# Ledger of designs, part 57: peptides against a protein of PDB entry 2ODG

Target 1, 89 residues: chain A of PDB entry 2ODG
Amino acid sequence: MTTSQKHRDFVAEPMGEKPVGSLAGIGEVLGKKLEERGFDKAYVVLGQFLVLKKDEDLFREWLKDTCGANAKQSRDCFGCLREWCDAFL

## One batch from the design tools (peptide; made by RFdiffusion4, then SolubleMPNN)

Design b2_p20_4_s1 (from b2_p20_4, 10 letters changed)
Fold by OpenDDE base, seed 4:
Structure b2_p20_4_s1 (fold): chain B 89 residues (1-89), chain A 20 residues (1-20)
Amino acid sequence: as target 1 above (89 residues)
Amino acid sequence: MKERRELLEELHKKTLELFA
């Protein structure tokens, strides 16, 4: 699979205080929904990813349930966090 | 035993309670 520039930008550096919308697969619509549910920063979603022990199925299902992410969006977001963790965690 | 979906919902709820 290929990655987006958004993905590459995210995984290239420490996450810091980046907004949730900076995650690959999380556009404006999903970002707003996540923010409404308390996930305003990318690191909060990272936290959920880690609590779920980096399990792809669990995380993608959670993301779908939480903000309505479709298969591609959840896949992109998962991949983004996985690769970020591989680099920095 | 609770189903996975229910557990995820409870996890989310408890997580959000930390922000209240």
Scores: peptide ipSAE 0.074, ipTM 0.612, DockQ to the pose 0.358
Fold by OpenDDE base, seed 1:
Structure b2_p20_4_s1 (fold): chain B 89 residues (1-89), chain A 20 residues (1-20)
Amino acid sequence: as target 1 above (89 residues)
Amino acid sequence: MKERRELLEELHKKTLELFA
């Protein structure tokens, strides 16, 4: 499965204080909605990902319900966090 | 038993309380 440059840039280094919009699949629209719901940093979404025990279905459903992410956006975001965790967690 | 969607909503609500 191919990935975007945005994905590769995110998974290449510790995320630190990167904004939520740095996550693959999270553009300006979704990023703003997530920020309005308190998820302003990528690590806050990472926290939700981990609380859901890295379960793909649960996380993607949460993301859809929280910011209206479509199937591709939620898949890209999930894949981004999964690969980041594989490298750094 | 609560449905999965309801549980997710409750989880999110409790999370948001941390930012209030």
Scores: peptide ipSAE 0.073, ipTM 0.615, DockQ to the pose 0.323
Fold by OpenDDE base, seed 2:
Structure b2_p20_4_s1 (fold): chain B 89 residues (1-89), chain A 20 residues (1-20)
Amino acid sequence: as target 1 above (89 residues)
Amino acid sequence: MKERRELLEELHKKTLELFA
């Protein structure tokens, strides 16, 4: 499967203080919704991803429930965090 | 046993409490 440039940019370096909107699959709309729910930084979503033990089904369901992400958006976000963890965790 | 949906909601709630 093909990844986006946004995905590649995110997984290429430590995420630091990057905003939640820097995650693949998280655009302006979803990013604002996540920020309103307290998930303003990418590392906060990473924390949730890790608490869910990197489980795809659990994470994608959580993301859908939290910001209304569709199947592609949740897949892209999950893949982004998974690959980032493979590189830096 | 709690349903998965309920557990996810509780997890989110507790996460937000950390920001209060």
Scores: peptide ipSAE 0.074, ipTM 0.615, DockQ to the pose 0.404
Fold by OpenDDE base, seed 3:
Order: structure tokens, then C-alpha cells, then sequence
Structure b2_p20_4_s1 (fold): chain B 89 residues (1-89), chain A 20 residues (1-20)
């Protein structure tokens, strides 16, 4: 399926110190909630993604439980991290 | 053995505690 420009911007380069809100599917509302839980940088969420061994079901469920992401938001975020890893890991 | 869902919840809890 098609991706957003936000997704394309994120997967195009090393994430460095990008804020969590730079992840596809993570808007201001979810970003704020993630930051309040200590997930302030995209790389912290990447860490969780990797700890879960890149498992889609586990990651999307974790994201839902952590910040209330809906199905589309968790799908977009998962896809963003998966494609970033394909390019840079 | 613990169910996958239970393990996920425990992992989530520990992660939150780390940043609390």
C-alpha cells in the first residue's frame, strides 16, 4: 500500500536524535503520551521494536497499550520502523 | 509456561517502571 510523506522522510535517513513524533503514525497526541512515558526519542521506540524482535503483533499491541494507538497508527509506526531497519541495520 | 500476552504485559510494566 501507499505510504505517507512522513514515512518516506523518516526512512530516508539515519534517525539520530529525531523526536518520537517524527515516526509515521505518531501525531502530537500519541507523541505527547509516549514522551510522558519516557519514549521521547524515536530511537527509544526503535529499541522497544528490536527487543520485541521486530514482531508486528507484539509491537503493535505494545504501542496500543502504551499510548493508545489505533490500528492504523500502530500499522504506520510499525511499517516505518521496519523499513528504516531494512535500510540501516 | 506463561502465555505470550502475560509476558508482554510484564515487559510493558518493567519498561514503564524504568522511566517512572
Amino acid sequence: as target 1 above (89 residues)
Amino acid sequence: MKERRELLEELHKKTLELFA
Scores: peptide ipSAE 0.070, ipTM 0.618, DockQ to the pose 0.251

Design b2_p20_4_s2 (from b2_p20_4, 10 letters changed)
Fold by OpenDDE base, seed 5:
Structure b2_p20_4_s2 (fold): chain B 89 residues (1-89), chain A 20 residues (1-20)
Amino acid sequence: as target 1 above (89 residues)
Amino acid sequence: KEERKKLLEELHEETLKLFS
């Protein structure tokens, strides 16, 4: 499966203070829901990803339950964070 | 799995309290 430009943009550099909506798979709708739940920056979602020990099933299930992400959205978001970590962690 | 979900919810709520 190919990645999006949004994915490539995110994994290419330190995420710094990027908003949660900069994550692949997270559009404005999901981003707003995440922000309302306290995940106002991409690094907060990264934190959750790491607390879950980078487990795909746990993370994707969490994302679905937290903001209503569908299978593709959660897969894209997981892949985005995984590859970012591969590059910078 | 449901137990894990509940534990994660509790962790989330406790985290949010830090920023209230």
Scores: peptide ipSAE 0.098, ipTM 0.661, DockQ to the pose 0.295
Fold by OpenDDE base, seed 4:
Structure b2_p20_4_s2 (fold): chain B 89 residues (1-89), chain A 20 residues (1-20)
Amino acid sequence: as target 1 above (89 residues)
Amino acid sequence: KEERKKLLEELHEETLKLFS
């Protein structure tokens, strides 16, 4: 599979205070839903990712249940966080 | 599967309570 530029931009540098919408797979629609559920920053979603011990199935299911992410969106988001962690965690 | 879903929901709700 190939990655998006959005993915590459995210995994290339420390996360800092980037908004949740900066995550690959998280557009405006999903971003707003996540923000409404308390996930306003990308690092908050990262926290959830880590709490779930980086488990793909658990995370993607959580994302689906939390904001309605489809399979591609959850896959992209998971991949984004996984690769970011590989680089910086 | 449903049990797992329930647990995830509970985790989320408990987390949000930290900020309410």
Scores: peptide ipSAE 0.108, ipTM 0.667, DockQ to the pose 0.334
Fold by OpenDDE base, seed 1:
Structure b2_p20_4_s2 (fold): chain B 89 residues (1-89), chain A 20 residues (1-20)
Amino acid sequence: as target 1 above (89 residues)
Amino acid sequence: KEERKKLLEELHEETLKLFS
């Protein structure tokens, strides 16, 4: 499965204080919705990802319910966090 | 499942209170 440059840029380094919009699959629209719900940093979404025990179905469902992410957006975001964790967690 | 969704929403709301 192919990935975007945005994905590659995110998984290549520690995420630090990167905004939520830095996550693959999270554009301007979804980013703003996530920020309004308290998820302003990528690491906050990472926290949710980890609380859900890295379960794909649960995370993607949560993301859809939280910001309206479609199937591709939730898949891209999940893959981004999974690969980041594989590298740095 | 709606029950699971509700539990996640409650967890989120409680978390947000920490920052209000």
Scores: peptide ipSAE 0.097, ipTM 0.654, DockQ to the pose 0.304
Fold by OpenDDE base, seed 2:
Structure b2_p20_4_s2 (fold): chain B 89 residues (1-89), chain A 20 residues (1-20)
Amino acid sequence: as target 1 above (89 residues)
Amino acid sequence: KEERKKLLEELHEETLKLFS
């Protein structure tokens, strides 16, 4: 499966203070919804990802429930965080 | 699974209180 440039940009470096919208699969709409729920930085979503023990089904379901992410968006976001963790965690 | 979701929601709400 192919990845986006957005994905590649995110997984290439420490995420630092990057906004939640920098995550693959998270556009302006989903980003704003996540921010409204307190997930304003990518590292906050990373925290949730880790609390869920990197479980794909649990994370993707959570993302759907939290911001309305569709299947592709949740897949892209999950893959982004998984690959980032493989590189930096 | 539903209980797990509720627990996570509670955790999140408690976390947000730290920043209110």
Scores: peptide ipSAE 0.089, ipTM 0.647, DockQ to the pose 0.280

Design b2_p20_4_s3 (from b2_p20_4, 10 letters changed)
Fold by OpenDDE base, seed 4:
Structure b2_p20_4_s3 (fold): chain B 89 residues (1-89), chain A 20 residues (1-20)
Amino acid sequence: as target 1 above (89 residues)
Amino acid sequence: SEARRKLLEELHKETLEKFA
């Protein structure tokens, strides 16, 4: 599968204090919903990703339940975090 | 497993609530 520039930008460097909306697959709509649930920074979502032991099915289901992400959005977000972790964790 | 998912989600939530 191909990746977006947004994905490439995110996985290229430590995420630091980047907002949740910097994650691939997370646009303004999903970002706002995540922020309302306390997931305001990308690293907070990373935390959930890690708590779920990097499991794709669990994470994508969580994202769907938490902010209403569709299949593409959850796939993009999962892939973004997976590749970031492969590079920096 | 839905049960496992919910358990892990709650663990994360409880951590944030306790230490935030």
Scores: peptide ipSAE 0.054, ipTM 0.628, DockQ to the pose 0.356
Fold by OpenDDE base, seed 3:
Structure b2_p20_4_s3 (fold): chain B 89 residues (1-89), chain A 20 residues (1-20)
Amino acid sequence: as target 1 above (89 residues)
Amino acid sequence: SEARRKLLEELHKETLEKFA
């Protein structure tokens, strides 16, 4: 499957202080909802991803429940974090 | 399971609250 440029930009380098909206699949709407729930930085969502043991079903369900992400958005976000971890974790 | 998801999410939440 192909990835977006947003995905490639994210997985290419340490995420540092990148905002939550820099994650693939997380646009303005989902980003605002995540920020309101305390997930303002990409690394905070990474934290949840790791707490959930990198489990795809658990993470995608969490993302849906937390910000209303649809199947594509949650898939893109999960893939973004998984590939970032493969490179840097 | 849903129960497991909620438990793990709460663990993350507790961490954020403790060090915020």
Scores: peptide ipSAE 0.061, ipTM 0.637, DockQ to the pose 0.372
Fold by OpenDDE base, seed 2:
Structure b2_p20_4_s3 (fold): chain B 89 residues (1-89), chain A 20 residues (1-20)
Amino acid sequence: as target 1 above (89 residues)
Amino acid sequence: SEARRKLLEELHKETLEKFA
C-alpha cells in the first residue's frame, strides 16, 4: 500500500515534542478530541500503542473509541507508529 | 513518586482490561 507524505515526514525522524496532529490519520477534528482526553503529543499516543503491545486490532479499537477515528484513519495512524517504532525503538 | 508510579500502573491495567 502507498503512504502519505505526512506519514513519511513522521517516520523519517525522532518524534520529539511533535503534536498529536502530526500522526498520519489524525487531522484537526481527531487531534482536538485526543487533546481533550490528554493525548496532546504524538509520544502520548505512542505510549498507548506500546501499552497495547503494538497490537493492531487493540490499538485501532482504542483510537476509534477515544476519538471516533474511522477505519482508514486508525489504519494510517497504526501504520505510522509501527514504522516509526521499527526505525527508532 | 510512589503515587505517580501507582497511577501509571493502574492506567496500564485498566487499558488492558478494557481492550484485551
Scores: peptide ipSAE 0.030, ipTM 0.562, DockQ to the pose 0.092
Fold by OpenDDE base, seed 1:
Structure b2_p20_4_s3 (fold): chain B 89 residues (1-89), chain A 20 residues (1-20)
Amino acid sequence: as target 1 above (89 residues)
Amino acid sequence: SEARRKLLEELHKETLEKFA
């Protein structure tokens, strides 16, 4: 398995006020849909990730249901948040 | 697990509605 540069850029530093679109797997289309649902910042999605107790299946299913993420997009987003948490929580 | 997922999602939603 390999990660994208977008993933590496996200997990390398504190999340701060980064927009939701900065998450790996979240492009412009998914980002806009998430923003319309109130998930405008990456840390809001992190909040959902934590509410779901970091469960991969639950989070990926939520992401699919919320913004239409496909399997790769949800996997990339989950991996991004998991590795960020490993580094900074 | 679907019911559990929806419950947890609703808890998060309620938080956003109350404080955001």
Scores: peptide ipSAE 0.058, ipTM 0.635, DockQ to the pose 0.365

Design b2_p20_4_s4 (from b2_p20_4, 11 letters changed)
Fold by OpenDDE base, seed 2:
Structure b2_p20_4_s4 (fold): chain B 89 residues (1-89), chain A 20 residues (1-20)
Amino acid sequence: as target 1 above (89 residues)
Amino acid sequence: MEERRRLLEELHEETLKLFA
């Protein structure tokens, strides 16, 4: 499956204090909505991803419900976190 | 602080139900 440069940039290193908008699939609009809901850092979304036991369907549905992510955005975000975890968790 | 604890427990319980 094809990935974006944004995805590759994120999964290449520890995420540290990166903003939520650094996640693949999370643009300006979704990022702002997530920040307003308390998900301002990428690691907070990672936390939700882990609480949901890395389940793709549950996470993508949560992301949709939380910020209005469409199918591609939620897929990109999930893939980004999954690959990051495979490398660093 | 007690209220926060209860809310966290509630969140955990509801999350677990997703996997039941």
Scores: peptide ipSAE 0.029, ipTM 0.520, DockQ to the pose 0.070
Fold by OpenDDE base, seed 5:
Structure b2_p20_4_s4 (fold): chain B 89 residues (1-89), chain A 20 residues (1-20)
Amino acid sequence: as target 1 above (89 residues)
Amino acid sequence: MEERRRLLEELHEETLKLFA
């Protein structure tokens, strides 16, 4: 499977203060839902990803439960964070 | 795993309350 340009843009540099919507798989709808739950920045979702010890199943299920992400959205978001961590952690 | 996920999710929610 190929990645999106959005994915490539995110994993290419430190995320800094990027909004949660910068994550691959997180569009405006999911982004707003995440923001309403306190996940306004990408690094807050990164925090959850790390607390879950980078476990794919746990993270994707959490994302589904938290903002209603479907399988593709959660997969894209997981992959985005995984590859970002591979590059910068 | 479901219970583990719920516990970790709860922990994160409690953390976020510090910044409300």
Scores: peptide ipSAE 0.076, ipTM 0.639, DockQ to the pose 0.345
Fold by OpenDDE base, seed 1:
Structure b2_p20_4_s4 (fold): chain B 89 residues (1-89), chain A 20 residues (1-20)
Amino acid sequence: as target 1 above (89 residues)
Amino acid sequence: MEERRRLLEELHEETLKLFA
């Protein structure tokens, strides 16, 4: 499927200290909710993604329950982390 | 579904303890 420029920007380089809001699918609203729950950096969400063994259903469900992400937002975020891992993990 | 959600919540609670 088609990806956003935000997705392409994220998967193009090591994520380093990028904020959680740099993840595709994570806008200002979701980003603030994630930060309030302790997920302030993209790598913290990456950690959750890896703990869930990269399982799409589990991760997307977690994201929905944690910050209220809808289907598109969770799909975009999952795809972003999956592609980043394929390139750099 | 409910059990899986509760397990995810428990995982999150455990994670937050590390941030304290």
Scores: peptide ipSAE 0.069, ipTM 0.618, DockQ to the pose 0.363
Fold by OpenDDE base, seed 4:
Structure b2_p20_4_s4 (fold): chain B 89 residues (1-89), chain A 20 residues (1-20)
Amino acid sequence: as target 1 above (89 residues)
Amino acid sequence: MEERRRLLEELHEETLKLFA
Protein backbone atom coordinates (compact mmCIF):
# COMPACT_ATOMS: atom_id res chain seq x y z
CA MET B 1 0.00 0.00 0.00
CA THR B 2 1.20 3.49 -0.87
CA THR B 3 2.04 6.10 1.75
CA SER B 4 1.59 9.85 1.92
CA GLN B 5 4.29 12.46 1.86
CA LYS B 6 3.34 13.24 5.45
CA HIS B 7 4.14 9.64 6.35
CA ARG B 8 7.46 9.73 4.52
CA ASP B 9 8.43 13.00 6.17
CA PHE B 10 7.74 11.58 9.61
CA VAL B 11 9.51 8.24 9.26
CA ALA B 12 12.60 9.79 7.69
CA GLU B 13 14.03 11.38 10.84
CA PRO B 14 13.97 11.28 14.65
CA MET B 15 10.66 12.69 15.80
CA GLY B 16 12.07 14.84 18.59
CA GLU B 17 9.51 17.37 19.77
CA LYS B 18 7.21 17.09 16.76
CA PRO B 19 3.59 17.85 17.57
CA VAL B 20 1.03 15.08 17.53
CA GLY B 21 -0.34 16.50 14.31
CA SER B 22 2.83 15.49 12.50
CA LEU B 23 1.73 11.86 12.58
CA ALA B 24 0.23 10.48 9.41
CA GLY B 25 -3.52 10.17 9.73
CA ILE B 26 -3.70 12.86 12.41
CA GLY B 27 -5.16 16.05 11.00
CA GLU B 28 -6.20 19.27 12.64
CA VAL B 29 -9.38 17.88 14.20
CA LEU B 30 -7.87 14.70 15.60
CA GLY B 31 -4.75 16.54 16.69
CA LYS B 32 -6.73 18.98 18.80
CA LYS B 33 -8.67 16.18 20.43
CA LEU B 34 -5.48 14.30 21.23
CA GLU B 35 -3.90 17.42 22.68
CA GLU B 36 -6.94 17.96 24.90
CA ARG B 37 -6.47 14.42 26.20
CA GLY B 38 -2.82 15.01 27.06
CA PHE B 39 -1.25 13.70 23.88
CA ASP B 40 0.32 16.89 22.61
CA LYS B 41 3.54 15.43 21.19
CA ALA B 42 4.07 12.63 18.73
CA TYR B 43 6.35 10.90 21.23
CA VAL B 44 3.49 10.63 23.73
CA VAL B 45 1.45 8.72 21.17
CA LEU B 46 4.57 6.66 20.44
CA GLY B 47 4.64 5.85 24.15
CA GLN B 48 1.08 4.58 24.01
CA PHE B 49 1.93 2.57 20.91
CA LEU B 50 4.80 0.92 22.78
CA VAL B 51 2.79 0.33 25.97
CA LEU B 52 0.31 -1.54 23.80
CA LYS B 53 3.25 -3.65 22.59
CA LYS B 54 2.89 -2.39 19.03
CA ASP B 55 -0.37 -4.32 18.67
CA GLU B 56 -2.26 -2.96 15.69
CA ASP B 57 -5.77 -3.81 16.83
CA LEU B 58 -5.26 -2.44 20.33
CA PHE B 59 -3.61 0.75 19.14
CA ARG B 60 -6.12 1.49 16.42
CA GLU B 61 -8.99 0.85 18.81
CA TRP B 62 -7.38 3.13 21.38
CA LEU B 63 -6.94 5.87 18.81
CA LYS B 64 -10.54 5.55 17.70
CA ASP B 65 -11.80 5.71 21.27
CA THR B 66 -9.52 8.58 22.22
CA CYS B 67 -10.00 11.00 19.35
CA GLY B 68 -12.57 9.47 17.01
CA ALA B 69 -10.14 8.38 14.31
CA ASN B 70 -11.72 6.47 11.45
CA ALA B 71 -10.30 3.29 9.95
CA LYS B 72 -8.05 5.04 7.46
CA GLN B 73 -6.75 7.57 9.97
CA SER B 74 -5.92 4.90 12.53
CA ARG B 75 -4.31 2.71 9.87
CA ASP B 76 -2.18 5.60 8.63
CA CYS B 77 -1.13 6.53 12.14
CA PHE B 78 -0.28 2.95 13.07
CA GLY B 79 1.75 2.46 9.92
CA CYS B 80 3.58 5.70 10.55
CA LEU B 81 4.65 4.68 14.05
CA ARG B 82 5.50 1.12 13.03
CA GLU B 83 7.80 2.23 10.27
CA TRP B 84 9.36 4.91 12.45
CA CYS B 85 10.15 2.26 15.05
CA ASP B 86 11.59 -0.05 12.41
CA ALA B 87 14.00 2.71 11.45
CA PHE B 88 14.94 4.19 14.81
CA LEU B 89 13.95 1.97 17.72
CA MET A 1 -15.04 -5.78 23.60
CA GLU A 2 -16.56 -3.56 26.23
CA GLU A 3 -14.05 -4.69 28.83
CA ARG A 4 -11.16 -3.95 26.52
CA ARG A 5 -12.41 -0.40 25.99
CA ARG A 6 -12.78 0.09 29.73
CA LEU A 7 -9.26 -1.14 30.34
CA LEU A 8 -7.84 1.18 27.71
CA GLU A 9 -9.71 4.11 29.20
CA GLU A 10 -8.42 3.23 32.66
CA LEU A 11 -4.88 3.07 31.36
CA HIS A 12 -5.28 6.49 29.80
CA GLU A 13 -6.71 8.04 32.95
CA GLU A 14 -3.94 6.63 35.11
CA THR A 15 -1.34 7.91 32.68
CA LEU A 16 -2.78 11.42 32.77
CA LYS A 17 -2.48 11.48 36.56
CA LEU A 18 1.28 11.55 36.07
CA PHE A 19 0.90 15.11 34.79
CA ALA A 20 -1.34 16.43 37.57
Scores: peptide ipSAE 0.077, ipTM 0.625, DockQ to the pose 0.357

Design b2_p20_5_s1 (from b2_p20_5, 9 letters changed)
Fold by OpenDDE base, seed 5:
Structure b2_p20_5_s1 (fold): chain B 89 residues (1-89), chain A 20 residues (1-20)
Amino acid sequence: as target 1 above (89 residues)
Amino acid sequence: SMKEEVEKARKLGEEALAKA
């Protein structure tokens, strides 16, 4: 699978204060739902990703349960964070 | 199990954010 430009833009640089909606797979709808649950910044979702020990199944399930992400959205988001971590952690 | 502990950690994180 090829990645989106959104993915490439995110993984290319430190995420800093980027909003949660900057994550691949997280559009406006999912972003708003995440924000309502306190996940307003990408780094907060990163925190959850790390708490879940970078486990794909756990993270994707959490994302689905938290904001209703479908399989592609959760996969895109997971891949985005995984590759960012590979580059910067 | 490790999965159970991770799940607990997940819930704690969400709980903390819900209080913020």
Scores: peptide ipSAE 0.075, ipTM 0.651, DockQ to the pose 0.085
Fold by OpenDDE base, seed 3:
Structure b2_p20_5_s1 (fold): chain B 89 residues (1-89), chain A 20 residues (1-20)
Amino acid sequence: as target 1 above (89 residues)
Amino acid sequence: SMKEEVEKARKLGEEALAKA
């Protein structure tokens, strides 16, 4: 149950217009794929997280199907958004 | 469609940022 510095940096402050690649678990490859699909900012992925009612299985499956995220990448991204929401929403 | 999916996500994301 450890987190990355990238995760900690993201959940520590409002996300504003941060790019999708600022999300934990989303590197350059996944970020570009998400941008190509129209998920160009972190808050758009946050929106999808909320559309899916913060359901972990649904979100992680969506992320896998949308950009090819593996299990760790989808887990990291989900955890990042969950903790951000707990702090700011 | 993917376009509609993105727009739904964008809408909720913008609303979330507005209240954050």
Scores: peptide ipSAE 0.822, ipTM 0.968, DockQ to the pose 0.831
Fold by OpenDDE base, seed 2:
Structure b2_p20_5_s1 (fold): chain B 89 residues (1-89), chain A 20 residues (1-20)
Amino acid sequence: as target 1 above (89 residues)
Amino acid sequence: SMKEEVEKARKLGEEALAKA
C-alpha cells in the first residue's frame, strides 16, 4: 500500500499544534466537522485514537460516526496516526 | 460490544471537550 505525501509529511515530525486537517484522510469537509465536535487539533484526534487503544476497527468506526469519513479516509487517518505513534510515542 | 465501546469513548471525549 502506498502513502500520500500528506501522510509522509505528518509522520515525519512531531505533531505539535497541527490542525486536524493535517491528518491524512482528513480534508476540509471532514476537518470542519471534526472541529465542530471539538476535535480542532490533530493531537485531539490522537487522544481519541489512544483512548480506543489504537484499535483500527474502533477508531475507523468512530471517525465514520463522528465526521462521516468513508473507508479510504478512515484508513488513511488511522494509518497516519499509527505510523506517527510508532515513530514518536 | 465494539459499537458500545466506540459510543462510550466518543461520548466521554466529547463531554470532556464540552466542559473544557
Scores: peptide ipSAE 0.085, ipTM 0.670, DockQ to the pose 0.107
Fold by OpenDDE base, seed 1:
Structure b2_p20_5_s1 (fold): chain B 89 residues (1-89), chain A 20 residues (1-20)
Amino acid sequence: as target 1 above (89 residues)
Amino acid sequence: SMKEEVEKARKLGEEALAKA
């Protein structure tokens, strides 16, 4: 399926200190909720993604439970992290 | 099970971050 420019911008370069809101699917509302739970940087969410062994269902369920992400938002976020890992991990 | 271990890891991570 097609990706957003936000997705492409994220997966194209090292993650560094990018805020959690840089992840595809994570807007201001979800980003604020994630930050309140300690997930303030994209690499912290990456850590959770890796702890969940890169499992799509587990990660998307976690994201929904943690910040209220809908199906598209969780799909976009998962795809963003998966493709970043494919490129750099 | 593997799923159970993943869930434990999830909870531990969230708990640690909430305290930070």
Scores: peptide ipSAE 0.076, ipTM 0.648, DockQ to the pose 0.086

Design b2_p20_5_s2 (from b2_p20_5, 11 letters changed)
Fold by OpenDDE base, seed 5:
Structure b2_p20_5_s2 (fold): chain B 89 residues (1-89), chain A 20 residues (1-20)
Amino acid sequence: as target 1 above (89 residues)
Amino acid sequence: ELKKLVEESEKLGKEALEKA
């Protein structure tokens, strides 16, 4: 499967203070919901990803439960964080 | 505000882990 440009842009560099909406699979709708829960920065979601020990099923389920992400959105977001971690963590 | 975020994060994290 191919990745989006948004994915490629995110995994290409340290995430720094990038907003949660910069994550692949996280648009404005999901981003706002995440922000309402305190997940305003991409690194906060990264934190949850790491707490869940980078487990795909756990993370994707968490994302679904937290902001209502569908299968594609959660997959894209997971893949984005996984590849970012492979490169920079 | 920060306290609320921490509580939310811990709650959701624990819930997800409990399903494992």
Scores: peptide ipSAE 0.077, ipTM 0.663, DockQ to the pose 0.083
Fold by OpenDDE base, seed 4:
Structure b2_p20_5_s2 (fold): chain B 89 residues (1-89), chain A 20 residues (1-20)
Amino acid sequence: as target 1 above (89 residues)
Amino acid sequence: ELKKLVEESEKLGKEALEKA
């Protein structure tokens, strides 16, 4: 599998105050839905990722249930957070 | 708003963990 430039841009640096839409797999549609549920920053989604103990199935299911992410979107988002954590956590 | 976010996060997180 290959990664997007969006993924590479995200995992290359501390996420700071980056909006939720900066996560790979999270576009404008999913981003707005996440923001409506209170997940406006990437680090809030990171928090959920960590609460779920970095479990791929649990996180991807949560993302699907929360904003309607499809399989590719949830995969991209999970991979983005996983690699970010490997680099910075 | 923060309270709502916390409640939402806890609810969804708990539900996800219960499905494990």
Scores: peptide ipSAE 0.071, ipTM 0.659, DockQ to the pose 0.084
Fold by OpenDDE base, seed 2:
Formats: structure tokens, C-alpha cells, sequence
Structure b2_p20_5_s2 (fold): chain B 89 residues (1-89), chain A 20 residues (1-20)
């Protein structure tokens, strides 16, 4: 499957202090909901991704439960973090 | 505040793991 430019931009470099909204699949609506739960930075979501042992089903379900992400949004976000970790972790 | 946010994160993480 093809990736978005947003995905490519995120996985290309260290994430540093990038906001949660910089993650692929996370738009303004989902970003605000994540921020309300304390997930304001991309690295906080990365932390949850790692706690869940990088498991796709667990992470995507968590994202759905936390901010209401649909299947495509959760897939895009998971893929974004997976490929970032493959490159930098 | 920060403590509450951390607790929420940990709770959600634990719940997700328990669903496995």
C-alpha cells in the first residue's frame, strides 16, 4: 500500500518534540482528543506503542478506544510509528 | 494534573494489554 506525504515526512527524521498531530492518520479532531488525554506529543504515543510491544492489533484498538480513530487512521498511525522505530530505535 | 495524565495513560495501556 502507498503511504502519505505526512507519513514520509514523519519517518524521515527524529521526531523530537513534534506534536501528536504530526503522526500519520492523526488529524485535528483526533489530535485534540489525544491531547485531552495527555497525549500531546508524538513521543507520548510512541511510548504507548512501545508499552504495547509494538503489537498492531493492541495499538490500533487502543487508539480507537482513546480517540475514536477509524480503521484507516489507526492503520496509518501504526505504520508511521512502526517505520519510524525501524529507522531510529 | 501530570499525575492524572500519567495514570490515564497507564490505565489505558493496562486495559489494552488485558484484552489480548
Amino acid sequence: as target 1 above (89 residues)
Amino acid sequence: ELKKLVEESEKLGKEALEKA
Scores: peptide ipSAE 0.052, ipTM 0.626, DockQ to the pose 0.084
Fold by OpenDDE base, seed 3:
Structure b2_p20_5_s2 (fold): chain B 89 residues (1-89), chain A 20 residues (1-20)
Amino acid sequence: as target 1 above (89 residues)
Amino acid sequence: ELKKLVEESEKLGKEALEKA
């Protein structure tokens, strides 16, 4: 499988204050829903990813339950955070 | 508020962990 440019852009540099919508798989719709639940920055979602001990199934299920992400969106988001952590954590 | 955000995050985290 190949990654998106959005994924590559995210994993290439420190996360900083990037909005939640900068995460691969998180578009405007999902981003708004996440923001409504307090997850306005990518690093807040990173926090949840880490609390779930980087478990793919747990994180993807959480993302689905929280904002309605489909399988591809949750996969893309998980992969984005995983690879960012491999590079910077 | 921070308190509300923390409570929401902890709730969602707990629910996800319980599904493991």
Scores: peptide ipSAE 0.056, ipTM 0.634, DockQ to the pose 0.084

